# Peptides against a protein of PDB entry 3HUF: the designs that were tried, part 18

Target 1, 320 residues: chain A of PDB entry 3HUF
Amino acid sequence: MWIIEAEGDILKGKSRILFPGTYIVGRNVSDDSSHIQVISKSISKRHARFTILTPSEKDYFTGGPCEFEVKDLDTKFGTKVNEKVVGQNGDSYKEKDLKIQLGKCPFTINAYWRSMCIQFDNPEMLSQWASNLNLLGIPTGLRDSDATTHFVMNRQAGSSITVGTMYAFLKKTVIIDDSYLQYLSTVKESVIEDASLMPDALECFKNIIKNNDQFPSSPEDCINSLEGFSCAMLNTSSESHHLLELLGLRISTFMSLGDIDKELISKTDFVVLNNAVYDSEKISFPEGIFCLTIEQLWKIIIERNSRELISKEIERLKYA

## One batch from the design tools (peptide; made by RFdiffusion4, then SolubleMPNN)

Design b1_p9_8_s3 (from b1_p9_8, 4 letters changed)
Fold by OpenDDE base, seed 4:
Structure b1_p9_8_s3 (fold): chain B 320 residues (1-320), chain A 9 residues (1-9)
Amino acid sequence: as target 1 above (320 residues)
Amino acid sequence: SELDENNAE
């Protein structure tokens, strides 16, 4: 989201979130959803127009800002952004930091992009929330992105967390739920006066982790917890691969269980399967190797003695 | 007053 602050109390010492939309900026406007009052004798009554676009799909993957358009409203001394005079027709900016100078005002409006990109675990929730979140200037998507800052888990009572949720957790993404999104939707008016009134996603995250025994205390408890073990990965997603890498596993990727020969079994501690393959191929598992799903692995790795548990399971099947 | 102008000086 875009946040504006200003020097010299020209914004009354307030920090404000700018959502997608159009704002008239000037001395003689009243702060509301479409106006930004700036208090200086050096600025026009109506000085500039700010237009913030809704996020693009590209912004979700890059963590780039919503496009920020600035137009001078035919003022005597114009408007500058990052020391450059705004063109007569206005200019658009994709920089994460904008220093906006209105006329001869010695104090600048500082606009900065606070990255917030929300990944969803399921398409249904994305479909429900995307429009509202985009109107907050928040890029949304389903696919893994390095720009992802928040992850919306699907809360189904009694279900195992998804691989996406597991991976998001290990990536140190802030996991949130629909309750946070609902709360986020209510703050739009209050943050006009004070951007600090944005709900703390970390508090939501802490509550999720505290109240769900499927999470370890921290990602650090799991990261590299299986260092020194080797696995074969069959028919798993890219997220599953990345998850296993974050556990510190050496990973061999195969297309079929038939690719697992005696030599590979001798070098591999266990085989990781997706649920569909695990359920369909149970009878055809190679002898002398421990096969498990990501969800089964997750149940082990969240335990404090995960290494001992894995070792015990490996030994159990080597001698069976 | 200078304050009443649409464009500040």
Scores: peptide ipSAE 0.039, ipTM 0.723, DockQ to the pose 0.415
Fold by OpenDDE base, seed 1:
Structure b1_p9_8_s3 (fold): chain B 320 residues (1-320), chain A 9 residues (1-9)
Amino acid sequence: as target 1 above (320 residues)
Amino acid sequence: SELDENNAE
């Protein structure tokens, strides 16, 4: 989201979130959803127009800012952004930091991009929330992104957490739920006056972890916890692969159970399967190797003695 | 002019 601050109390010492939309900026406007009052004798009554676009798909992957357009409203002394005069038709900016000078005002408006990018675990929740979040200047998507700051967990009653949720947790992404999204939707008016009223997602995350026994106390408890072990996985999910990498596993990939030969067994401690393959093919598992699902592995790795537990399961099948 | 009303003097 875009946040503006200013020197010399020209914004009354307030920080403000700018959501996608159009703002008239000037001395003789009243602060509201479409106006930014700036208090200086050097600023025109109606000085500039700021237009913030909704996030693009690219912004979801890059964590880049919503496009920020600035237009001078035919003022005597013009408008500058990053010491450059704004063109007659306005200019668009994708920089994360903008120093906006209105006329001869000695104090600048400082606009900065606070990255917030929300990944969803399921398309249904994305479909429900994406429009509202985009109107807050928050990029949204389903795919893994290095720009992801928050992850919306799918809550199915009585189900295990998904691989996406597991991976998001280990990546130290802030896991949130529908309650946080609802809260985000309500703050739009309050943050006009004070950007600090933006809800802290970390509190939501702490509550999720505290109230769900499917999470370890921290990602650090699980990261590299299986260092020195080797696995083979069915090549079905990139998230599953990345999850296993974060556990410190050496990973081999295969396309079918038929690819699990004696050579692969000799260098592999266990095989990781998706639920569909595990359930359908359990009768045809290769002898002498431990096969499990990601969810079964997760139940092991969240335990304090995960290394001992996995070793015991590996040994059990070698002697069976 | 409407333009003059907008400008800071």
Scores: peptide ipSAE 0.037, ipTM 0.730, DockQ to the pose 0.770
Fold by OpenDDE base, seed 5:
Structure b1_p9_8_s3 (fold): chain B 320 residues (1-320), chain A 9 residues (1-9)
Amino acid sequence: as target 1 above (320 residues)
Amino acid sequence: SELDENNAE
């Protein structure tokens, strides 16, 4: 989201969140959802128009800001952004930091981008929430991205956490739920005069982790916990591969169970399968190798003695 | 002009 601050009390010492939309900026406007009052004698009554666009698909992958358009409203001394005069037709900016100078005002409006990108695990939830979140200037998507800061866990009562949720946790994204999304949606209805009043997602995350026994206390409890072990996996989702990498596993990939030869078995401690393959091929598993699902692996990983548990299961099946 | 009244000089 875009946040504006200014020196010299020209914004009355307040920070403000700017959601996607159009704002008239000037000395003689009243602060509301479409106006930003700036207090200086050197600023025109109606000085500039700020237009913040909704997030693009690219912004979800890059963590880049919503496009920030600035237009001078035909003022005597113009408007500058990052020491450059705004063009006659207005200019658009994708920089994360904007120093906006209105006319000859010695104080600048400082606009900065706080990155928030929300990944969804469930396409139905994305469909429900994406529009509202985009109107807050929050990029949303389903695919893994290095720019993702938050991950929406799908809470189905009594279901195991998904691989996406496991990976999001280990990747140190803030896991959130629908309650947090509801709270975010209410923020749009208010004129936020203080950006510090932004809802704390970390509190929601802490509550999720505390109240769900499927999570370890921290990602650090699981990261590299299986260092020194090797696995083979079916060429599944990228999230599955990255999850296993974060566990410190050496990973070999195969395309079918038929590719699991004696050489691979000799170098591999266990095979990781998706649920569909595990259930369908359970009768045809190669002899002398431990096969498990990611969900089964996760149940072991969250235990304090995960290495000992894995070692015991590997030994059990090598001698079975 | 009305426009000038809205601008800082």
Scores: peptide ipSAE 0.038, ipTM 0.728, DockQ to the pose 0.634
Fold by OpenDDE base, seed 3:
Structure b1_p9_8_s3 (fold): chain B 320 residues (1-320), chain A 9 residues (1-9)
Amino acid sequence: as target 1 above (320 residues)
Amino acid sequence: SELDENNAE
């Protein structure tokens, strides 16, 4: 989200969130959802127009800001952004930090981008929330992105957490739920004049972890917890592969259960399967290898003695 | 002009 602040009390000492939309900026406007009052004699009554666009798909992957357009409203001394005069037709900016000078005002409006990028676990939840979140200037998507700051967990009561949730947790992404999104949607009006009223996602995250026994106490408890073990994985998803890498596993890939030969078994401690293959092919599992799902593996790795547990399962099946 | 009313003094 864009946040503006300024020195010299020209913004009344307040930090303001700028959501996507259009703002008239000047001395003789009243603060509201479309106006920013700036208190200086050096600023025109209506000095500039700020237009913040909704997030693009590219912004979701890059963590870049919503496009910030600045237009001077034909003022005597113009408008500058980052010491450059704004063009007659206005200019658009994608920099994360904007120093906006209105005319000869000795104080600048400092605009900075606070990164918030929300990944969703499923397309249905994305479809429900994306519009509202985009109107807050929050990029949203389904695919993994290095720019993601938050991950929406699907709250199905009594269901196992998804691979996406597991991976997001290990990546140290802030896990949030629909309750946080609801709360975030309600605060839009309250944070217009006070950016400090933005809800803290870390509180939501802490509550999710505390109240759900499917999470370890921290990502650090699981990262590299299986270092030294080797697995074979059916080539299913990139997220599954990255999850297993974060556990410290050496990973071999195969295309079918028929590709699990004696050589692969000799180099592999266990085989990771997706739920569909695990359920359909239980009868055809190779002898002498421990096969499990990612969800079953997760249940082991969240235990304090995960290495001992996995070793016991490996031994049990190698000698069975 | 409307423009003159908009400028800073």
Scores: peptide ipSAE 0.037, ipTM 0.728, DockQ to the pose 0.793

Design b1_p9_8_s4 (from b1_p9_8 with Y5E E8A)
Fold by OpenDDE base, seed 5:
Structure b1_p9_8_s4 (fold): chain B 320 residues (1-320), chain A 9 residues (1-9)
Amino acid sequence: as target 1 above (320 residues)
Amino acid sequence: SEWEENNAE
């Protein structure tokens, strides 16, 4: 989200969130959803127009800011952004930090981008929330991104957490739920006067982790917990591969169970399968190798003695 | 100047 602050109390000492939309900036406007009052005698009554665009798909993958357009409203002394005069037709900016100078005002408006990028685990929830979140200047998507800061967990009553949720947790993203999204939708007007009133997603995350026994106490409890073990992975998502890497596993990939030869068995401790293959091919598993799903592996990983547990399972099946 | 203040359109 874009946040503005200013020197010399020209914004009344307040920090303000700018959501996507159009703002008239000047001395003789009243603060509301479409106006920013700036208190300086050196600023025109109506000085500039700020237009913040909704996030692009590219912004979801890069963590880049919503495009910030500045137009001078034909003022005597113009407008500058980062020491450059705004052009007659206005200019657009993608920099994360903007120093906006209105006319001869000695104090600048400082606009900075606070990255918030929300990944969804469920396409139905994305479809429900994307429009509202985009109107808050928050990029949204389904695919994994290095720019993701938050992850929306799908609450299916009585279901295990998904691979996406497991991976999001190990990536140290803030896991949130629909209750936090609802709260975000209500604060839009209240944060106009004070950006510090934005709800902290970390409290939502702490509550999710505390109340769900499927999470370890921290990502650090699981990261590299299986260092020294080797696995073979069949027909998994990209998130499953990255999850296994974060566990410290050496990973071999294959396309079919028929690719599991004696050489692969000799160097592999266990095979990780997706649920569909595990359920359909249970009878066809190679002898002398431990096969499990990612969800079954996760149940072992969240235990404090995960290394001992997995070693016992490997030994049990090698001698069966 | 006060004049620039009043004529800052």
Scores: peptide ipSAE 0.054, ipTM 0.789, DockQ to the pose 0.254
Fold by OpenDDE base, seed 2:
Structure b1_p9_8_s4 (fold): chain B 320 residues (1-320), chain A 9 residues (1-9)
Amino acid sequence: as target 1 above (320 residues)
Amino acid sequence: SEWEENNAE
């Protein structure tokens, strides 16, 4: 999201969020959803137009800002951005920090980008919320991205957490739910004059973790907790592979259960399967190897003695 | 000058 602030009390000491939209900036405008009053004798009554674009798909993957357009409104002394005069037709900016000088005003408007990118676990939730979040200047998507800051967990009462949720937790994204999204949808009016009124996603996250026994206390409790163990995995999802890597596992991949030979068994401590393969092929599991699902593995990993628990299960099946 | 400030139109 774009936030503006200024020195010299020209913004009345307030920080303001700029959502996607158009703003007239000047001395003789009233603060509202489309106007920014700037208090200085050296600025025009109507000085500049700011236009914030909605997020692009690229912004979701890069964590880049919504495009910021500045146009001077034919003022006597012009407008500058980062010490450069704004062109006659206006200019567009993708920098995360903008110093905007209106005319000869000795104080600048400082615009800065606060990165927020929301990943969704399912397409239905994305379809429901994407439009509203984009109107807040928040990029949204389904795919994993290094720019993701938040992850939406679908709270189905009594369901196990998904692999996507497990991975989002371990990569230290802030897990949020539909209640937080609902709250974000209401703040658009209240935060126009006070950017500090943005809801605390970290408090939402803490409450999710505290109230759900399917989460460890921290990602650090699980990261590299299985260092020194090896597994074989059916090549079904990239998220599952990345999750197992974050646990510190050495991973071998296979395409079918028929590819699990004596050589692979000799090099692996256990086999990780998806639920569909586990349920369909449980009768045909190779002898002498521990097979489990990611969800079964997760239940072991969240325990403080995870290494001992896994070792006991491996031993039990080698001697059965 | 005070004049330049007042005539920022």
Scores: peptide ipSAE 0.052, ipTM 0.785, DockQ to the pose 0.230
Fold by OpenDDE base, seed 4:
Structure b1_p9_8_s4 (fold): chain B 320 residues (1-320), chain A 9 residues (1-9)
Amino acid sequence: as target 1 above (320 residues)
Amino acid sequence: SEWEENNAE
C-alpha cells in the first residue's frame, strides 16, 4: 500500500494510506477519499492530482508498487517528484519512495510503498477477496512468490494445514485468516487521516499460531531441524521441495515408486509421498524404507524431539 | 518566512 507522510506538519502530523484512486491535493480541499489537504501557504488551493492504479499481476511477483501518477494542476511553481519537475501531462512512477514537492513548499510529501502481497491457499478465497484487496492496493495471487508478505489460510476447523500453509510458515510469511480480511475491509475510511488504524496482521498471525496446535511456536524451531537427514520425494510440487529444503533435508527426486532402487534406498533415510500416492501405493512400498506424507512429516517436525522421532521410525522399518 | 510564497491566488 502507498503511505504518505510529510515534514513540517503539512499533513497535520499524520500518515495516510492512499488506496487506488484519484486524489486532488491542495491547500483548500477537505480530506476525504478523493482529496488530500496540505497545509502550507506555498501550496495552491488545488495543486496536484495523485492517481494510484490498482496492482498488476506483475506487482504480485515483484512486490512492486501500484503505479503512482502525479499531475500538476497548472500551478505557478509546479510540482516535483524526486527532484524532477513533473511534466505538463503528468508523470507516472514505479519507485517505492517518492519525495513530492508542491511548489516552493520547503516540506516534502514522502510517499513510500509498504509492501503487502497476499497469497491465497485456495482459489475460492482468492475469488472472494481479490477485488476488494486490489482496491486497497494489495496484489493478490495463488502461486508462490518471493514477494508475498501474507498468506491466507482457509480456517477449516479440524482440517490439517496444507503444504502451502506449512511452507508459508517456514518462509516467515505472515499467516492470516478470513477474519483479518474482513477487518481490512472495514478500515478504508478510518485510515484516511491515520494510517496507524490499519489492523495488525502480526496480531492475527499470533492468534492463529496460539490457537492452532498444528503450528510450532516459531519457524526457527523447524528450519534445519532435520539437517543431516536425506529424503527422496516424488517430483510433484515446487512448494513441497522448498518445504523439505527449509527443513535442512538433502533431497533426491524420483518420478515413480518403481524408480526407488537399492542405490536410492542406501542414500535416503525416508521417502516423502503425496497423500494420493501414499494411500494408493501403501501396500506396494519398497521393503526397508520409511515412507510418509508431508502431513505426517509435519506432525513429527512440530514436536520438540523431531529428530529422535524420525530416527525411531527409520530404524523401525530398516529391521522390518 | 521567504518560503511562504503563495503559489497562486
Scores: peptide ipSAE 0.054, ipTM 0.802, DockQ to the pose 0.191
Fold by OpenDDE base, seed 3:
Structure b1_p9_8_s4 (fold): chain B 320 residues (1-320), chain A 9 residues (1-9)
Amino acid sequence: as target 1 above (320 residues)
Amino acid sequence: SEWEENNAE
């Protein structure tokens, strides 16, 4: 989201969130959803127009800002952004920090991008929330991105956490739920004049972790916890692969259970399967190899003695 | 004055 603040009390000492939309900026406008009052004698009654675009798909992957357009409203002294005069037709900016000078005002409006990028695990939830979040200037998507700051967990009562949720947790993203998204929607109007009123997602995250026994205390408890073990996995998802890498596993990939030969078995401690393959093929598992799902692996990983537990399971099946 | 100049707009 874009946040503006200013020196010299020209914004009345307030930080303001600018959601996607158009704002008339000037001395003789009243603060509302489409106007920004700036208090200076050196500023025109109607000085500039700010237009913030909704997030692009690219912004989701880069964590870049919503495009910020500035147009001078034919003022005597013009408008500058980052020491450059705004062109007559306006200019568009993708920098995360904008110093906006209105006319000869000695104080600048500082616009800065607060990165918030929300990944969804569930396409139905994305479809439900994306429009509302985009109107907040929040990029949204399904695919993993290094720019993701938050991850929406699907709350199904009594369901195991998904691989996406596991991976998001290990990546140290803030896991949130629909309750947080609802809360974001309710505060939209209240944060217009006070950016500090934005809800803290970390509190939501803490509550999720506290109330769900499927989460370890920290990502650090799981990261590299299986260092020295090797696994084989079906080439099913990049997220699953990255999750296993974060556990410190050496990973071999295969395309079908038929590709699991004696050589692979000899160098592999266990095989990780997706639920669909595990359920369909459980009768045809190769002898002498420990096969489990990522969810079953996760249940072991969250235990303090995960290495011992896995070792015992491997030994049990090698000598059976 | 700068004020007059900006208010003439």
Scores: peptide ipSAE 0.053, ipTM 0.801, DockQ to the pose 0.241

## One batch from the design tools (peptide; made by RFdiffusion4, then SolubleMPNN)

Design b1_p10_1_s1 (from b1_p10_1, 3 letters changed)
Fold by OpenDDE base, seed 4:
Structure b1_p10_1_s1 (fold): chain B 320 residues (1-320), chain A 10 residues (1-10)
Amino acid sequence: as target 1 above (320 residues)
Amino acid sequence: DKEHEEAEKE
């Protein structure tokens, strides 16, 4: 999201969130959803127009800002952004930090991009929330991205957390839920005069972790916790692979259970399967190898003695 | 003073 603050009292000492939209900036405008009052005698009554675009798909993957357009409203002293005079037709900016000088005002408006990219675990929730979040200047998507800052878990009562949620947690992404999204949606209807009033996702995250025993205390408790173990995985999802990598596992991939030969078994401590294959093919599991689902692995990995638990299961099946 | 007066007219 874009946040503006200013030197001195020209923004009344407040930070303001700018959502996608158009803002008239000047001395003689009243603060609302489309106007930014700037208190300085050196600023025109209507000085500039700020236009913030909705996020692009690229912004979701890069964590780049919503495009910020600045147009001078034919003022005598013009407008500058990052010490450069804004052109007659306006200029567009993709920098994360903008120093906006209105006319000869000695104080600048500082616009900065607070990175917020929300990944969704399921397409239904994305479909429900994407439009509203995009109107907040928040890129949204389903695919993993290095730019993701937040991850929306699906609250299904009594279900295990998904692989996506597990991976997001290990990546140190802030896990949020629909309650946080609902709260964010209310923010759009308000004139945010104080950016500090933006709901803190970390509080939501803390509450999720505290109230859900499926999460370890920290990602660090799980990262590389299985270092030295080797697994084989059915080539099902990239997220599953990345999750297992974050556990410190050496990973071999296979396409079918029939591809699990004696050589693979000799080098592999356990086989990770998806739920569908685990349930359907349980009778066809290779002898002498520990097979489990990612969800079963996760239940082990969140335990303090995860290495011991896994070792015991491996040993049990090697000598059976 | 003059710069303020000019901005007041805009």
Scores: peptide ipSAE 0.049, ipTM 0.772, DockQ to the pose 0.271
Fold by OpenDDE base, seed 2:
Structure b1_p10_1_s1 (fold): chain B 320 residues (1-320), chain A 10 residues (1-10)
Amino acid sequence: as target 1 above (320 residues)
Amino acid sequence: DKEHEEAEKE
């Protein structure tokens, strides 16, 4: 989201969120959803127009800002952005920090980008929320991205957490739920005058972790917790692979259970399978190898003695 | 200051 503040009390000491939309900026406008009053004798009554675009798909992957357009409204002294005069037709900016000077005003409006990118675990939730979140200037998507700051967990009461949720947690993404999205939707009008009224996602996250026994206390408790162990995985999902890497596992990939030969067994402590393969092929598992699902592995790794637990399971099946 | 008077008229 874009946030503006200014020196010299020209914004009345307020920090304001700018959502996607158009704003007339000047001395003789009233603050509302489409106007920004600036208090200075050195600026025109209607001085500039700011236009903030909705997020692009690229912004979801890069964490870049919504495009910020500035147009001078034919003022005597013009408008500058980052010490450069705004062109006659207006200019567009993708920098995360903008110093906007209106005419000869000695104080600048400082615009800065606060990155927020929300990943969704399922397409149904994305379809429900994407439009509203985009109107807040928040990029949204399904695919993993290094720019993602938040991850929406699907609240199905009594279901195990998904691999996507597990991975989002371990990569230190803030896990949120539908309740936080509802709060974001309701505060849009109230945060116009005070950016500090934005709900704290970390409080939502803490509450999710505290109230769900399927999460460890921190990602750090699980990261590299299985260092020194080796697994084989069916080549099913990139998220599962990245999850196992974050556990510190050495990973071998295979395409079918028939590819599990004596050489692979000799180098592998356990085999990780998806639920469908585990349930259908359980009778055909190779002898002398421990096979488990990601969900079964997750139940082990959230325990404080995860290394001892997994070692005991490996031993039990080698001698069975 | 002449500059303030001009910005007040715009």
Scores: peptide ipSAE 0.047, ipTM 0.770, DockQ to the pose 0.271
Fold by OpenDDE base, seed 5:
Structure b1_p10_1_s1 (fold): chain B 320 residues (1-320), chain A 10 residues (1-10)
Amino acid sequence: as target 1 above (320 residues)
Amino acid sequence: DKEHEEAEKE
């Protein structure tokens, strides 16, 4: 989200979130969803127009800012952004930090991009929330992205957490739920005066983790917990692969269960399968190898004695 | 200051 603050109390000592939309900036406007009052004698009554675009798909992957357009409203002394005079037709900016000088005002408006990028675990939740979040200047998507700051957990009562949720947890994203998104949607009017009124996702996250026994106490409890073990997996999802890497596993990939030969069995401690393959192919599992789902693996890795549990299962099948 | 007077008129 874009946040503005200013020196010399020209914004009344407050920070403000700028959502996608158009703002008239000047001395003689009243603060609302479309106006930013700036208190200086050196600023015109209506000085500039700020326009913030909705997030692009690229912004979801890069964590880049919503495009910020500045137009001078034909003022005598003009407008500058990052020491450059704004062109007569306006200019667009993709920099994360903008120093906006209105006329000869000795104080600048500082606009900065606070990265908030929300990944969704399922397309249904994305479809429900994406429009509203985009109107807050929050990029949203389904695919894994290095720019993701938050991950929406699907609250299905009684279901195991998804691979996406497991991976989001281990990569130290803030896991949130629909309750946080609901709360976030309510603050839009309040944050025009004070950006500090943005709800804290970390409290929501702490509550989710505390109230769900499917999470370990910390990502650090699981990261590299299986170092020294090797697994083979069906080439299914990048998230599953990355999850297994974060566990410290050496990973071999195969395309079919038919590729699980004596050589592969000799090189691997266990085979990780998705639920569909595990359930359909149980009868055809190779002898002498431990096959499990990623969800079954997760149940082991969240235990304090995960290494001992895995070792015991491996031994049981190698000597059977 | 002439600059303040001019910005007050705009």
Scores: peptide ipSAE 0.047, ipTM 0.771, DockQ to the pose 0.268
Fold by OpenDDE base, seed 3:
Order: structure tokens, then C-alpha cells, then sequence
Structure b1_p10_1_s1 (fold): chain B 320 residues (1-320), chain A 10 residues (1-10)
């Protein structure tokens, strides 16, 4: 989201969130959802127009800012952004930091981008929330992104966490639920005058983790916990691959169980399968290798003695 | 300052 602050008291010492929309900026406007009052004698009554666009799909993957358009409202002294005069028709900016000078005002408005990028675990939740979140200037999507700051899990009591949730946790993404999204939807007006009123997702995250025994105490407890082990994985999910990499596993990929030859078995401690393949192919597992699902692996890795547990399972099946 | 008076008139 875009946040503005200013030098001196021209914004009354307050920070403001700018959501996607259009704002008239000037000395003789009243602060509301479409106006930004700036207190300086050097600023015109109506000085500039700021227009913040909704996030693009590219912004979801890059963590880039919503496009920020600035237009001078035909003022005598003009408007500058990053020391450059704004063109007559206005200019658009994608920089994360903007120094906006209104006329000859000695104090600048500083706009900075605080990245918030929400990944959804399921398409239904994305479909429900994407429009509202985009109107907050929050990029949203389903696919993994290095720019992801938050991950929405579906709160189903008694269900196993998804691979997406596991991976999001290990990536140190803030896991949130629909309750947090609902809360975000209500604060849009309250944060106009005080950007600090933006709800902190960390409390929601802490509550999710605390109330779900499927999460370890920290990502650090699991990251590289299986270093030195090797696995083979069905080439079905990039998130699954990345999850196993974060565990410190050496990974070999295969397309079918038939591709698991003696050479692969000799170099592999265990095979990781998705639930569908595991359930359908249990009767046809290669001899002399331990096969498990990601969810079964997750149950092992969250234990303090994960390395010993996995070693025992490998030994049990190798000598059975 | 003349500059402030000019911005005040706009």
C-alpha cells in the first residue's frame, strides 16, 4: 500500500494510507477519501491530483507498487516528483519512494510503498476477496510468488494443512485467515488519518499457529532439518519441490512410479508422493524403498526428533 | 513574501 508522510507539519504530523483512487491535494481541501489537505502557504488551494491505480498481475509477482499518477492542477509553481517537474498531462510512477514537492513548499510529501501481497490457498477464497483487496491496493493470486507477504489458509477444523500452507509457513510468510480479511475490509476509512491503525496480521498469525498443532514452533525448526537425506518426488508441484528443498533434501524427480529404477533407489532414502498417487498405488510401491505423502512427511518433520524418526522408517522398510 | 501571496490567490 502507498503511505504518505511529510516533512514539517504540512500533513499535521500524520501518516496516511492512499488506497487506489483519486485524490485532490491542496491547501483548501478537507481530508476525506478523495482529498488530502496540505498545510502550507506555498501550496495552491487545489494543487495536484494523485491517482493510484489498482494492482496489476505483475505487481503480485514483483511486489511492485500500484502505479502512482501525479498531475499538477495548473499551478503557478508546478509540482515535482523526485526533483523532476511533472509534465503538463501528468506523469506516472512505479518507484517505491516518491518525493513530491508542491510548488515552492520547502517540505516534501514522501510517498513510500509498503508491500502487502496476499497469496490464496484456494481459488474460491481468491474469487471472494480479490476485488476488495485490489481496491485496498493489495495484489492477490494463487501461484507462489517471492513477493508474497501473506498467505490465506482455509480454516477447516480437523483438516490437515495443505502443502501450500506448509510451504508458506517455511517461507516465513504471514499466514492469515478469512477473519483477518474481513477485518481489513472494515478499516479502509479509519486508516485515512493514521496509517498505524492498519491491522497487524501477526496477531492473527500467532493465533492460527497457537491453535493448530500441525505447525511447529518456528520455521527454523524445520528448515534444513532433513539435510543429508535424499528423496525422489513425483514431478507434480513446484510448491512441493520447494518445500522439500527447504527441508534440506536432495531431490530427484520422476514422472511415474515405473521410473523408479534400482539406481534411483540406491541413491534415495525415501519417495514422496501426492495423496492421489499414494492411495492408488500403495499395492505397487517399489520394493526396498520407503514411500510417504508430503502430509506424512510433515507429521515427522514437526517432531523434535524428525531425523531419528525418518531414519527408523527408512530402516524398517529397507530390511522388511 | 510575494511567492506565498501568489500561491494564496490561486
Amino acid sequence: as target 1 above (320 residues)
Amino acid sequence: DKEHEEAEKE
Scores: peptide ipSAE 0.050, ipTM 0.778, DockQ to the pose 0.270

